# Peptides against a protein of PDB entry 3ZOQ, part 18

Target 1, 223 residues: chain A of PDB entry 3ZOQ
Amino acid sequence: QLLQDSWWNQLKEEFEKPYYQELREMLKREYAEQTIYPDSRDIFNALHYTSYDDVKVVILGQDPYHGPGQAQGLSFSVKPGVKQPPSLKNIFLELQQDIGCSIPNHGSLVSWAKQGVLLLNTVLTVRRGQANSHKGKGWERLTDRIIDVLSERERPVIFILWGRHAQMKKERIDTSKHFIIESTHPSPFSARNGFFGSRPFSRANAYLEKMGEAPIDWCIKDL

## One batch from the design tools (peptide; aimed at target 1 P86)

Design b2_p14_2_s2 (made by RFdiffusion4, then SolubleMPNN; from b2_p14_2, 11 letters changed)
Fold by OpenDDE base, seed 1:
Structure b2_p14_2_s2 (fold): chain B 223 residues (1-223), chain A 14 residues (1-14)
Amino acid sequence: as target 1 above (223 residues)
Amino acid sequence: SKLAEELAKLENVD
């Protein structure tokens, strides 16, 4: 029996390209010589939890949290037992105000991923305590391709683009077919300038319903 | 999965 790997079918050519081979070699050295997050087995968790065909919503982040035990391979998400970072706290505040969800006692967004929310960082690894340390090493080319193949997909996708970094990817998205939800970033530095009150969760579900798809259950249960 | 196999390559040590 042949097992289907929807992301492999879309990305296999990238993994064969020199840039990714160089990235792989770099990562092998980094994980051997440095403390790198997330755990190497968790790098592609966003793709593992949400297949190419199952993507309903994309939420773009920049790079993983760089503190111990935080990153789990999903944008904005932290492992259970880890204090919620400020941006994530604000995400949950907006979630509460938008659709009435209770603020969870943890920061894991795995339940979103399992429902078709691709929680994708543009850079998928980071050195401990060094934000953006793996910027410009090849991840952006791969994640750009992820956005591209989703844009080319016939079935529409909803892209939630918080802040300028994520919004720079808008040029890669066919907006005649796909839906964009934009606001300022949930960071404490920008959340009050437009993120709060933007209601991305209800808006995303409105688009899903318009497409005849099941909405996302954004509410996260306590652990 | 092939994606998992690709990830496993990152864990190979010289």
Scores: peptide ipSAE 0.169, ipTM 0.780, DockQ to the pose 0.025
OpenDDE base, seeds 2, 3, 4, 5: peptide ipSAE 0.112, 0.114, 0.097, 0.131; ipTM 0.753, 0.758, 0.752, 0.764

Design b2_p14_2_s3 (made by RFdiffusion4, then SolubleMPNN; from b2_p14_2, 9 letters changed)
Fold by OpenDDE base, seed 5:
Structure b2_p14_2_s3 (fold): chain B 223 residues (1-223), chain A 14 residues (1-14)
Amino acid sequence: as target 1 above (223 residues)
Amino acid sequence: SELEEILAKLRDVS
């Protein structure tokens, strides 16, 4: 059966705007002429796995991993069988220290997404080997709108903002309704400066419990 | 194109 996506109702007007049409045309060229990640079928995985109404937590990333087979259309997530990137390894280390989860033998965060964790990159595509190659091409306007419509939602959301790039979006979030968890980025370059020990997972669950919502099962089982 | 269809797929979900 086909169901109307809750995100469509929130975003349909964006897709008709000139900026998005230009973005689409750009992407058509890019996917035709370059190796682009993620697979085109996976670009909107974050929205597919987590409906607008089901969002409990948002974790913002910048842009997809740019290596072969890595990007899964979810921020920080990699496909099973792919070596865990350094930032993701640090995420799992913090997860272990925060709430005692074991380190999974894979890097897929799909189980989080299915529980209402929107794993959103601000830019949803990238050229192979060229980080931020699709920055400033229109994705940011769409993803800003995603943040905006979540901010406008009456039911509270928890935004986890790792690093300055994500934290720049704080101005778009109504902090009178929504909760913000901020720390340095999980990257090896910054993790020791505040990410480790920030305990975002237990803090997020604490907020969820205060709101009378079910907590996230952050622990990821081996495949 | 396939990409056009994918970019429009947010309209419906199974």
Scores: peptide ipSAE 0.047, ipTM 0.711, DockQ to the pose 0.024
OpenDDE base, seeds 1, 2, 3, 4: peptide ipSAE 0.033, 0.036, 0.025, 0.039; ipTM 0.672, 0.718, 0.666, 0.712; seed 4 fails the geometry check

Design b2_p14_2_s4 (made by RFdiffusion4, then SolubleMPNN; from b2_p14_2, 9 letters changed)
Fold by OpenDDE base, seed 2:
Structure b2_p14_2_s4 (fold): chain B 223 residues (1-223), chain A 14 residues (1-14)
Amino acid sequence: as target 1 above (223 residues)
Amino acid sequence: SELAEILAKLEDVS
């Protein structure tokens, strides 16, 4: 799947910068020497599924799942047939309580992405079994730029920021134009401290309706 | 697209 031209127009300058070239060289070594997730073809799936102009909602994650077959280039999402990770299970529990959606029999959030939900991790690759192994290697600079260009967009965006890591990006968001939904992280370690009951899905749709935009169909069909 | 070409190069990594 190819990136939309709208993202190219926003990010083309980044790809020419030394940091990105160094990142690419690092990734070449990593993919050659280590088992890296997601598949290299899936690294930019968030941008592939959701063009710059089509972004309605942003959900920020940290880095990809580091287990076999899990990561598909979308924050919190797992490939069909993969057991739902604990955080994702909690996301679906909140979804059910918030707007009444059934718990799907899979963990793919592609249907959200196709509707304009940018499922962006701040770091886009990881070594097998080694969480945050690619932290500080250049991804954060690119993904910060993604947040920046969205913040600069005239058409409003809704940012859903779960947990402290995502919330650190709030300083990059022009809250005079854009909306922020914050809570604790859906992780079992933090979900009961504010994530449950935060109703991010209905709140996001309320903002979309206020803007005159179509709401997101957050309910996910079984496969 | 130019972006697609950049991504294609990255995809060749694995």
Scores: peptide ipSAE 0.030, ipTM 0.689, DockQ to the pose 0.025
OpenDDE base, seeds 1, 3, 4, 5: peptide ipSAE 0.028, 0.026, 0.028, 0.026; ipTM 0.654, 0.660, 0.669, 0.691; seed 4 fails the geometry check

Design b2_p14_3 (made by RFdiffusion4)
Pose (drawn by RFdiffusion4):
Structure b2_p14_3 (pose): chain A 223 residues (1-223), chain P 14 residues (1-14)
Amino acid sequence: as target 1 above (223 residues)
Amino acid sequence: AEELLEEEGAMGLE
């Protein structure tokens, strides 16, 4: 068993399939022979921090950060102590305009995960310095299933889909139950074309309040 | 573009 019960009960059948076994064997070799991010113990951190039952909001990313000391097994977040990359800086600028939070002295979003924000990348590993290097190796098949089981959940889930790749997943989400907040990506190329001013954080909290759920405290505290 | 690719990978080019 690789995950806590709430998730294991939804995903155990996927981990038994040939594609996962092939992916696991490739990763055992690559972690031993080269530099792979995030650290192997951290691959499933988004699901460890945010159980299936506790998921309130999903923020979909693509692949992990590919530099030393960055990836934590969470979309968009970085380990405390490293420089915040441009897209993450833009997420904090939008958060400041929307909610009013000060800009934090670190980029870790673990606080969000602990409050029910699933920071799910669609690809869970990457070779150092080589973006998208683990594309098509089997992670998409698993993360599509993670999206499927969340879409099948009775209690509604709020999906935040930034950019084109994340928005492609709308086909897998049952919008008769679930909420979608979508905009352009926070990358500097696209942030001023719809992401800025989109107010995703207060909009997510409004959907939660309508359902009688506690809102997310989005502000990140300095370390 | 190259700087963004080095700092964020595919995300920096979105």

Design b2_p14_3_s1 (made by RFdiffusion4, then SolubleMPNN; from b2_p14_3 with E2Q E3K M11R)
Fold by OpenDDE base, seed 2:
Structure b2_p14_3_s1 (fold): chain B 223 residues (1-223), chain A 14 residues (1-14)
Amino acid sequence: as target 1 above (223 residues)
Amino acid sequence: AQKLLEEEGARGLE
């Protein structure tokens, strides 16, 4: 029997569609002519680390960090050795206040991804120094489908939606099956307006426990 | 684990 990739089974039809083929051609041109992040082999890291069946929690971001060496294909996450961006620092501050975790000496959220936290950006690539430069080029259609197939899954998912951009996806989520945790964005511009004190980590674990699933170990070890 | 998806990603950009 052929071993199937759980995400491939859910998304294979998308990859055959014209919009995705056009996106691919655009990306080929962009990677050839511009400095694009993340590395092309890291674009789908969120799906690589967290299979369709293993998703417990979804955290939506907008698009990758656009500075050198930062993006690693996971929303809000940065490669080890990279200074933590302001939003990520605030995420760790809330994590500490919420459940008592120490602030790690790096910004990699891979440990979350490996436990079933899908760290998904709605747009999966960006030009160096140009935030949202690949907005509206086709990624949103694919990532909408990712949300859709998760919403259609029988096993419940917890969606953590920080800020208005992520919250616009709520209409795609079947709230009769799935759980939503909403607050303002962890950005310094919005964190004090609701993100701090929102306790998304303990709330997510409470839902997991209610579902009879193992909670996420949100605490991140130093490297 | 995610072989087919990895191949699609690589195929699309190489």
Scores: peptide ipSAE 0.034, ipTM 0.713, DockQ to the pose 0.026
OpenDDE base, seeds 1, 3, 4, 5: peptide ipSAE 0.019, 0.031, 0.034, 0.037; ipTM 0.570, 0.704, 0.721, 0.734; seed 5 fails the geometry check

Design b2_p14_3_s2 (made by RFdiffusion4, then SolubleMPNN; from b2_p14_3, 4 letters changed)
Fold by OpenDDE base, seed 1:
Structure b2_p14_3_s2 (fold): chain B 223 residues (1-223), chain A 14 residues (1-14)
Amino acid sequence: as target 1 above (223 residues)
Amino acid sequence: AQKLLEEEGGTGLE
């Protein structure tokens, strides 16, 4: 099966629907004819690292980085050895100011994913050098369903929504049960308008502790 | 600004 058991139980019906079959056929052509990111084996890394039941926090991104070697199948994350993109640099700056973490010498957020931080992009693939090239091809229906099944989960989730695009997903989240942390986007074009000083990491951990759950160790060790 | 965010990828939009 495509996903581990906990996610498969929630999403298996989606993969049989026409929209996903059409998406799959499109992706087969794209990966054969174009350079597509991430590697096809890494598309669902967010779901591989963080099971449905283990999700504590969700951080939504738009679509993968479109440069060579960047995309890791996790929102905002880049493979070790890859230069940190500007938004990620600002994320680490806020992390440092929020809870005192040092700036890591790499950009991999895998350690967050392994602790229950679902690093989900709304679109999970991209053509090299062409941002949003796979927008509107079916990924959004699947990722909307991911948000829906998390919203329907009895155990509460924390959604960190940076920027307007991510915040548009609030209507799909039962805020009577789940927690939302909102601010402007970490991009250099918006970070100084509210992202810096928003302290999403300490706020997320405060909610986790209120729920009786272990906090996230947000600090990332050097490689 | 939105277009610049789109160019970065792997992020949300303003």
Scores: peptide ipSAE 0.128, ipTM 0.727, DockQ to the pose 0.396
OpenDDE base, seeds 2, 3, 4, 5: peptide ipSAE 0.086, 0.017, 0.019, 0.080; ipTM 0.709, 0.539, 0.602, 0.715; seeds 2, 3, 4 fail the geometry check

Design b2_p14_3_s3 (made by RFdiffusion4, then SolubleMPNN; from b2_p14_3 with E6K A10S M11R)
Fold by OpenDDE base, seed 2:
Structure b2_p14_3_s3 (fold): chain B 223 residues (1-223), chain A 14 residues (1-14)
Amino acid sequence: as target 1 above (223 residues)
Amino acid sequence: AEELLKEEGSRGLE
């Protein structure tokens, strides 16, 4: 028997829907006519690194970084060798203050993803230099479904919701089963209004321990 | 498993 992907079982119906087919056709045109990030093969990296069953924590982003070589299909994460964006730097500052991790010499969060941290953007593609250029084109419907099926899962999930955009998804989360960690966004424009000192990493691990699960090793090794 | 998502998503755009 072919091992069925746990995400495929949850999302296969979405891929058959007209909205997704229209999104797909739009994306084909966009990738042909524009420079689109991330690479088309990396669009679903969050789902590739973290299976539906293995999700322990969800960190929601908005849309991918729109600069060359930055986006790798994971929210807030950048490919090795890429300068850390301001929000990511603040994430690492909070990580250091929260649980004592050193600031890594790169911005790849793949190690989190491999441990069950779903690094999901609500919109999964973007035009070069044009933030939110693919907003409202269909991604949000798919990613809403991702949140929904996680909310419906019996095994609890921890949702880390930074900023208003992510927090708008709170209504889709069954808080009788799942845990939510909220604060302002790590952006330099908002981090000092609540993100710093929010200690999302230790709080997430505290919930995991309460569930009898292994905590996340949030500390990232240098490359 | 990962290949199925690639076929519908990432691979389908190539």
Scores: peptide ipSAE 0.029, ipTM 0.695, DockQ to the pose 0.027
OpenDDE base, seeds 1, 3, 4, 5: peptide ipSAE 0.024, 0.025, 0.022, 0.027; ipTM 0.663, 0.695, 0.646, 0.692; seeds 1, 4, 5 fail the geometry check

Design b2_p14_3_s4 (made by RFdiffusion4, then SolubleMPNN; from b2_p14_3 with E6K A10G M11R)
Fold by OpenDDE base, seed 1:
Structure b2_p14_3_s4 (fold): chain B 223 residues (1-223), chain A 14 residues (1-14)
Amino acid sequence: as target 1 above (223 residues)
Amino acid sequence: AEELLKEEGGRGLE
C-alpha cells in the first residue's frame, strides 16, 4: 500500500476517487516527460516520517521548492548539502531567537518530522523552475482531507499557520480541540511584519506541555 | 507576489 497503516486507514478512500486517479495519471506523464520535484519516491515523505497518530504539530507550506536537489517531500525542508532558501534561513533565525538553538549547517527538517511535526505542503509536486505548476490538479483536495482527518482526531494537534495561504485552512480546523499559531510568512517579504518575534516553537511546546505531551526538540544538529 | 515569493525561496502567499 502507498502509505503506512495509520494514514492509510484515514486516506485510502481518497486514492480510489476519480480526482486522485486523474492526478496520478497526470503525474505519471509529468515525471516521464518533465523534471518534477521532489523525486517520486519522496512525494509522501511527510506522511512517511510522521504517522497519523504521532502528529503533534502541523506546519503548512504551499508547494515544493522547484530547484535541483532542493525538495525532499517536507515543507520548508531541503536536502543536506543544499543552500538554505531565504524563508528557511529566517525560520532558523526565529528558532535561535525564540529558544536559543544554533543555526544548523544544513536545511533538513527530518528531525522535526520524526518527532511528530507534520511538514505538509498543500501541493506535493512541482515542475522544475515553474512555481505552482501543479496547483489545482488534485493535490489540494487530498491535503484538505489530511487536515480534515486531523481536525476530527480526538487527540489535539497544534497547527502552525505562516502567511495567508496557510491561514486560509483555519476554517477546516476545529478550534474547540486544536490549537493554532498564526503569524506572517517567514519569507523575506513578510518576516519583519510579524514572523520574527512570533516565537512559534516555544509556543508550540507550551501547548504540548499543557496537554501532557513531550515537547519537540526543535534544535537541529549539524551534519 | 506568489511567484516572486516562490522564486525567492518563499513557499507561502504574502
Scores: peptide ipSAE 0.022, ipTM 0.645, DockQ to the pose 0.391
OpenDDE base, seeds 2, 3, 4, 5: peptide ipSAE 0.022, 0.021, 0.019, 0.024; ipTM 0.663, 0.578, 0.646, 0.685; seeds 3, 5 fail the geometry check

Design b2_p14_4 (made by RFdiffusion4)
Pose (drawn by RFdiffusion4):
Structure b2_p14_4 (pose): chain A 223 residues (1-223), chain P 14 residues (1-14)
Amino acid sequence: as target 1 above (223 residues)
Amino acid sequence: STEDLHHIFDERDY
């Protein structure tokens, strides 16, 4: 068993399939022979921090950060102590305009995860310095199933879909129950074309309040 | 920086 019960009960059949076994064997070799991010112990951190039952909001990313000291097994977040990349700086600028939070002295979003924000990348590993190097190796098949089981959940889930790749997942989400907040990506190329001013954080909290759920405290505290 | 630019261009088509 690789995950806590709530998730295991939804995903155990996927881990038994040939594609996962092939992916696992490729990763055992690559972690031994080269530099793979995130650290192997951290691959499933988004699910460890945010159980299936506790998921309130899902923020979909693509692949992990590919530099040293960055990826934590969470979309968009970085380990404390490293420089925040441009897209993450833009997320904090939008958060400041929307909610009013000060800009933090680190980029870790673990606080969000502990409050029910699933920071799910669609691809869970990457070779150092080589973006999208683990594309098509089996992670998409698993993360599509993660989205499927969240879409099948009775209690509604709020999906935040930034950019074109994340928005492609709308087909897998049952919008008769679930909420979608979508905009352009926070990358500097696209942030001023819709992401800025979109107010995703207060909008997510409004959906939660309508359902009688506690809102997320989005502000990140300095370390 | 060069690293920032890499991140920017990696995410250009997202």

Design b2_p14_4_s1 (made by RFdiffusion4, then SolubleMPNN; from b2_p14_4, 6 letters changed)
Fold by OpenDDE base, seed 2:
Structure b2_p14_4_s1 (fold): chain B 223 residues (1-223), chain A 14 residues (1-14)
Amino acid sequence: as target 1 above (223 residues)
Amino acid sequence: SAEDEAFIEDERDL
């Protein structure tokens, strides 16, 4: 099976559907003919690091970074040794201003994922140098289902929705059970219009505390 | 547009 048991139980039916089979065949061609990111073994890293039951927070991205060595299968995250992209730099600036964390010397958000932060892109693959090249190919249907099964979960989830693309998913979230933190995107083009000062990290931890759960240690250690 | 914003965001993350 593709996924650990907790996610497999929620999503196994999707992988049997025609849309996913078509997506899979498309991806086979793409990986054979093009340079595709992330590595095929890393596509589902968000679900590998954070089980269905362990999800505390969801941070939605659009699609993976499309430069060499960048994409890690986690939204906004880059592999160690990779220069931090502009949006990620702004995320760390807000993190520092929000709760006092130092800026890490790398861009890996794996420590968040291991604590229950699902770092999910809505599209899970991309061609080198071609942002959104795999938009509308079937990933969105699967990732919508991921949001749906989390929304249906009894244990509350915190959804952090940066920018319009992520916020379009709000209609799928049962706000009678789950919490939503919204702001503009951390991109340099939008961060000053609301992302900076939005304090998503302290707000998320405040909700976790209300639920009697351990807060996320958002501070990232240097490597 | 929202799509334009998404495109621009992706470009800045190069």
Scores: peptide ipSAE 0.034, ipTM 0.698, DockQ to the pose 0.174
OpenDDE base, seeds 1, 3, 4, 5: peptide ipSAE 0.033, 0.031, 0.030, 0.032; ipTM 0.720, 0.703, 0.677, 0.674; seed 1 fails the geometry check

Design b2_p14_4_s2 (made by RFdiffusion4, then SolubleMPNN; from b2_p14_4, 10 letters changed)
Fold by OpenDDE base, seed 2:
Structure b2_p14_4_s2 (fold): chain B 223 residues (1-223), chain A 14 residues (1-14)
Amino acid sequence: as target 1 above (223 residues)
Amino acid sequence: SAEDEAYINHFKNW
């Protein structure tokens, strides 16, 4: 099976649907004919690192970074040794101001994922150098279902929604059970319009503590 | 990401 049991039980029906079959065929062509990111084995890393039951926080991104060696299947995250993209730099600046964490010497957010932070992009693949090149090809339907099954879960989830694209998913989230932290996007174009000072990390931990759950250790160690 | 690309391109083409 493609996913670990907890996610497979929630999503297995999606993979049998025509839309996903079409997506898969498209991806086969793309990976054969183009340079596609992330590596095909890393497409579902967000679901691999964070089980359905272990999700505490969701951070939504749009699509993967499209430069060589950057994307690792986690929203906003880059592989070690890769220069931190502008939005990620701003995320770390806010992290520092929010809860005092030092800025790490790398951009990998795997430590968050392992603690229950689902780092989900709405689109899970991209052509080299072509942002949004795989938009509207079927990923959004699958990732919408991911949001849906999390929304339906009894155990509360915290959704961090940066920017309009992510915030469009609010309608899919049962706010009677789940918490939403929203602000402008961390992009340099929008960060000063609300992202900076939004303190999403401390706010998320406050909700977790209120629910009797262990907070996230957001601070990232140097490698 | 689209947002980061737009920012980078904006200053590259300045």
Scores: peptide ipSAE 0.231, ipTM 0.776, DockQ to the pose 0.143
OpenDDE base, seeds 1, 3, 4, 5: peptide ipSAE 0.168, 0.025, 0.024, 0.022; ipTM 0.757, 0.631, 0.633, 0.597

Design b2_p14_4_s3 (made by RFdiffusion4, then SolubleMPNN; from b2_p14_4, 8 letters changed)
Fold by OpenDDE base, seed 1:
Structure b2_p14_4_s3 (fold): chain B 223 residues (1-223), chain A 14 residues (1-14)
Amino acid sequence: as target 1 above (223 residues)
Amino acid sequence: SEEDQAYIEAERYA
């Protein structure tokens, strides 16, 4: 199977649809002829690290980082040893101010993913140096379905939506069951307009506690 | 906001 059982049960029908078949063929060509990120084996890392049933929090991103060695299939996350991008630096600054975590010496958010934080980009691949180069090629339909099946889940989910792009997905989320945390994007261009001080991490944990679930340990240890 | 989206794109292309 392409995905672990819990996600496969939710998404298997999508992979048989023409749109995804076309996407797959496109990707085969792209990976063969172009430099595409992340590595093909890392495309679905968000779903690999966080099962459908284990999702507690969702953080939506746009598409992968387009520089060498950066993207690892998780929104906002970069591989260890890679310089932290500006938005990620601001995420860690807010984390520090929100709940007192130290700034880690790397940018990997894998520890969040393993705890039930689905770090999902709406588009899951990109050409080197060309942001949004794979926009509108089919990924959005799949990732919309991911949001849909989570919205349909009985057990509540917390959606953290930074910026307009992510917030456009609100219409797909049943807010009678699920919780939304919104602010401006952590980008240096927008962080001071609402992201800083939004305290998404403590707020998320507050919701988890209300639901009787274990909170996320947001603090990231150095490597 | 739309401005926020533009900022995100600007960061990615910079």
Scores: peptide ipSAE 0.036, ipTM 0.725, DockQ to the pose 0.121
OpenDDE base, seeds 2, 3, 4, 5: peptide ipSAE 0.034, 0.035, 0.035, 0.036; ipTM 0.719, 0.723, 0.719, 0.718

Design b2_p14_4_s4 (made by RFdiffusion4, then SolubleMPNN; from b2_p14_4, 7 letters changed)
Fold by OpenDDE base, seed 2:
Structure b2_p14_4_s4 (fold): chain B 223 residues (1-223), chain A 14 residues (1-14)
Amino acid sequence: as target 1 above (223 residues)
Amino acid sequence: SEEDQQYIEDFRDV
């Protein structure tokens, strides 16, 4: 099956719907005719690394990086050996100021994902060099459902919503059960308007501790 | 701002 059992049980009905079949057909054409990121095997990496039951924190992104070798199916994350994009650099700057972590020599956030940080983009594919090229093609409906089933989960989740795009998903989150951390986007254009100093990492861990859960080790080891 | 959002959408990884 496409997803591990915990996610499959939540999402299997979506994959049978016409919108997803249309998306799938579109993707088949795109991957055949264009350079698409990430690799098709990596599209669902966020769900592969973080099971439905293991989700502690959600960090929403827009769509994958569109440069060669960058995207690895996780929001904001880049493969080892890839130069850290500007937003990711700012994320690490905030991480350092927030909880004292050193800036890693790579941009892979897999260690977060393995600890229960769902690094979800709202759109899961992109054409090389063309940001948002797969916007409005069906991914948003699936990823909305991902947010919905997490919102419906009894065990609380922390949603980190950077920027306007992510914050539009707030209406789908049951704030009686779940926590939301909002700020401006880590992009160089917006980071100084609220992202820096927002301390999302310590705040997330504070919520986890309050819930009796193990905090996230946000510090990333060098490779 | 709209400019900020546009940059995020088009150029966040530039």
Scores: peptide ipSAE 0.032, ipTM 0.702, DockQ to the pose 0.171
OpenDDE base, seeds 1, 3, 4, 5: peptide ipSAE 0.031, 0.031, 0.030, 0.030; ipTM 0.702, 0.714, 0.692, 0.702; seed 1 fails the geometry check

Design b2_p14_5 (made by RFdiffusion4)
Pose (drawn by RFdiffusion4):
Structure b2_p14_5 (pose): chain A 223 residues (1-223), chain P 14 residues (1-14)
Amino acid sequence: as target 1 above (223 residues)
Amino acid sequence: SDSLEVLEDILDSM
């Protein structure tokens, strides 16, 4: 068993399939022969921090950060102590305009995960310095199933879909139950074309309040 | 350095 019960009860059948076994064997070799991020112990951190039952909001990313000391097994977040990348700086600028939070002295979003925000990348590993190097190796098949089981959940889930790749997943989400907040990506190329001013954080909290759920405290505290 | 990081971020986000 690789995950806590709430998730294991939804995903155990996927981990038994040939594609996962092939992916696991490739990763055992690559972690021993080269530099793979995030650290192997951190691959499933988004699901460890945010159980299936506790998921309130899902923020979809693509692949992990590919530099030293960055990836934590969470979309968009970085380990404390490293420089925040441009897209993450833009996320904090939008958060400041929307909610009013000060800009933090670190980029870790673990606080969000502990409050029910699933920071799910669609690909869970990457070779150092080589973006998208683990594309098509089997992670998409698993993360599509993670999206499927969340879409099947009775209690509604709020999906935040930034950019074109994340928005492609709308086909897998049952919008008769679930909420979608979508905009352009926070990358500097696209942030001023819709992401800025989109107010995703207060909009997510409004959906939660309508459902009688506690809102997310989005502000990140300095370390 | 900052400009290079912005360009890399744009490319990675494609």

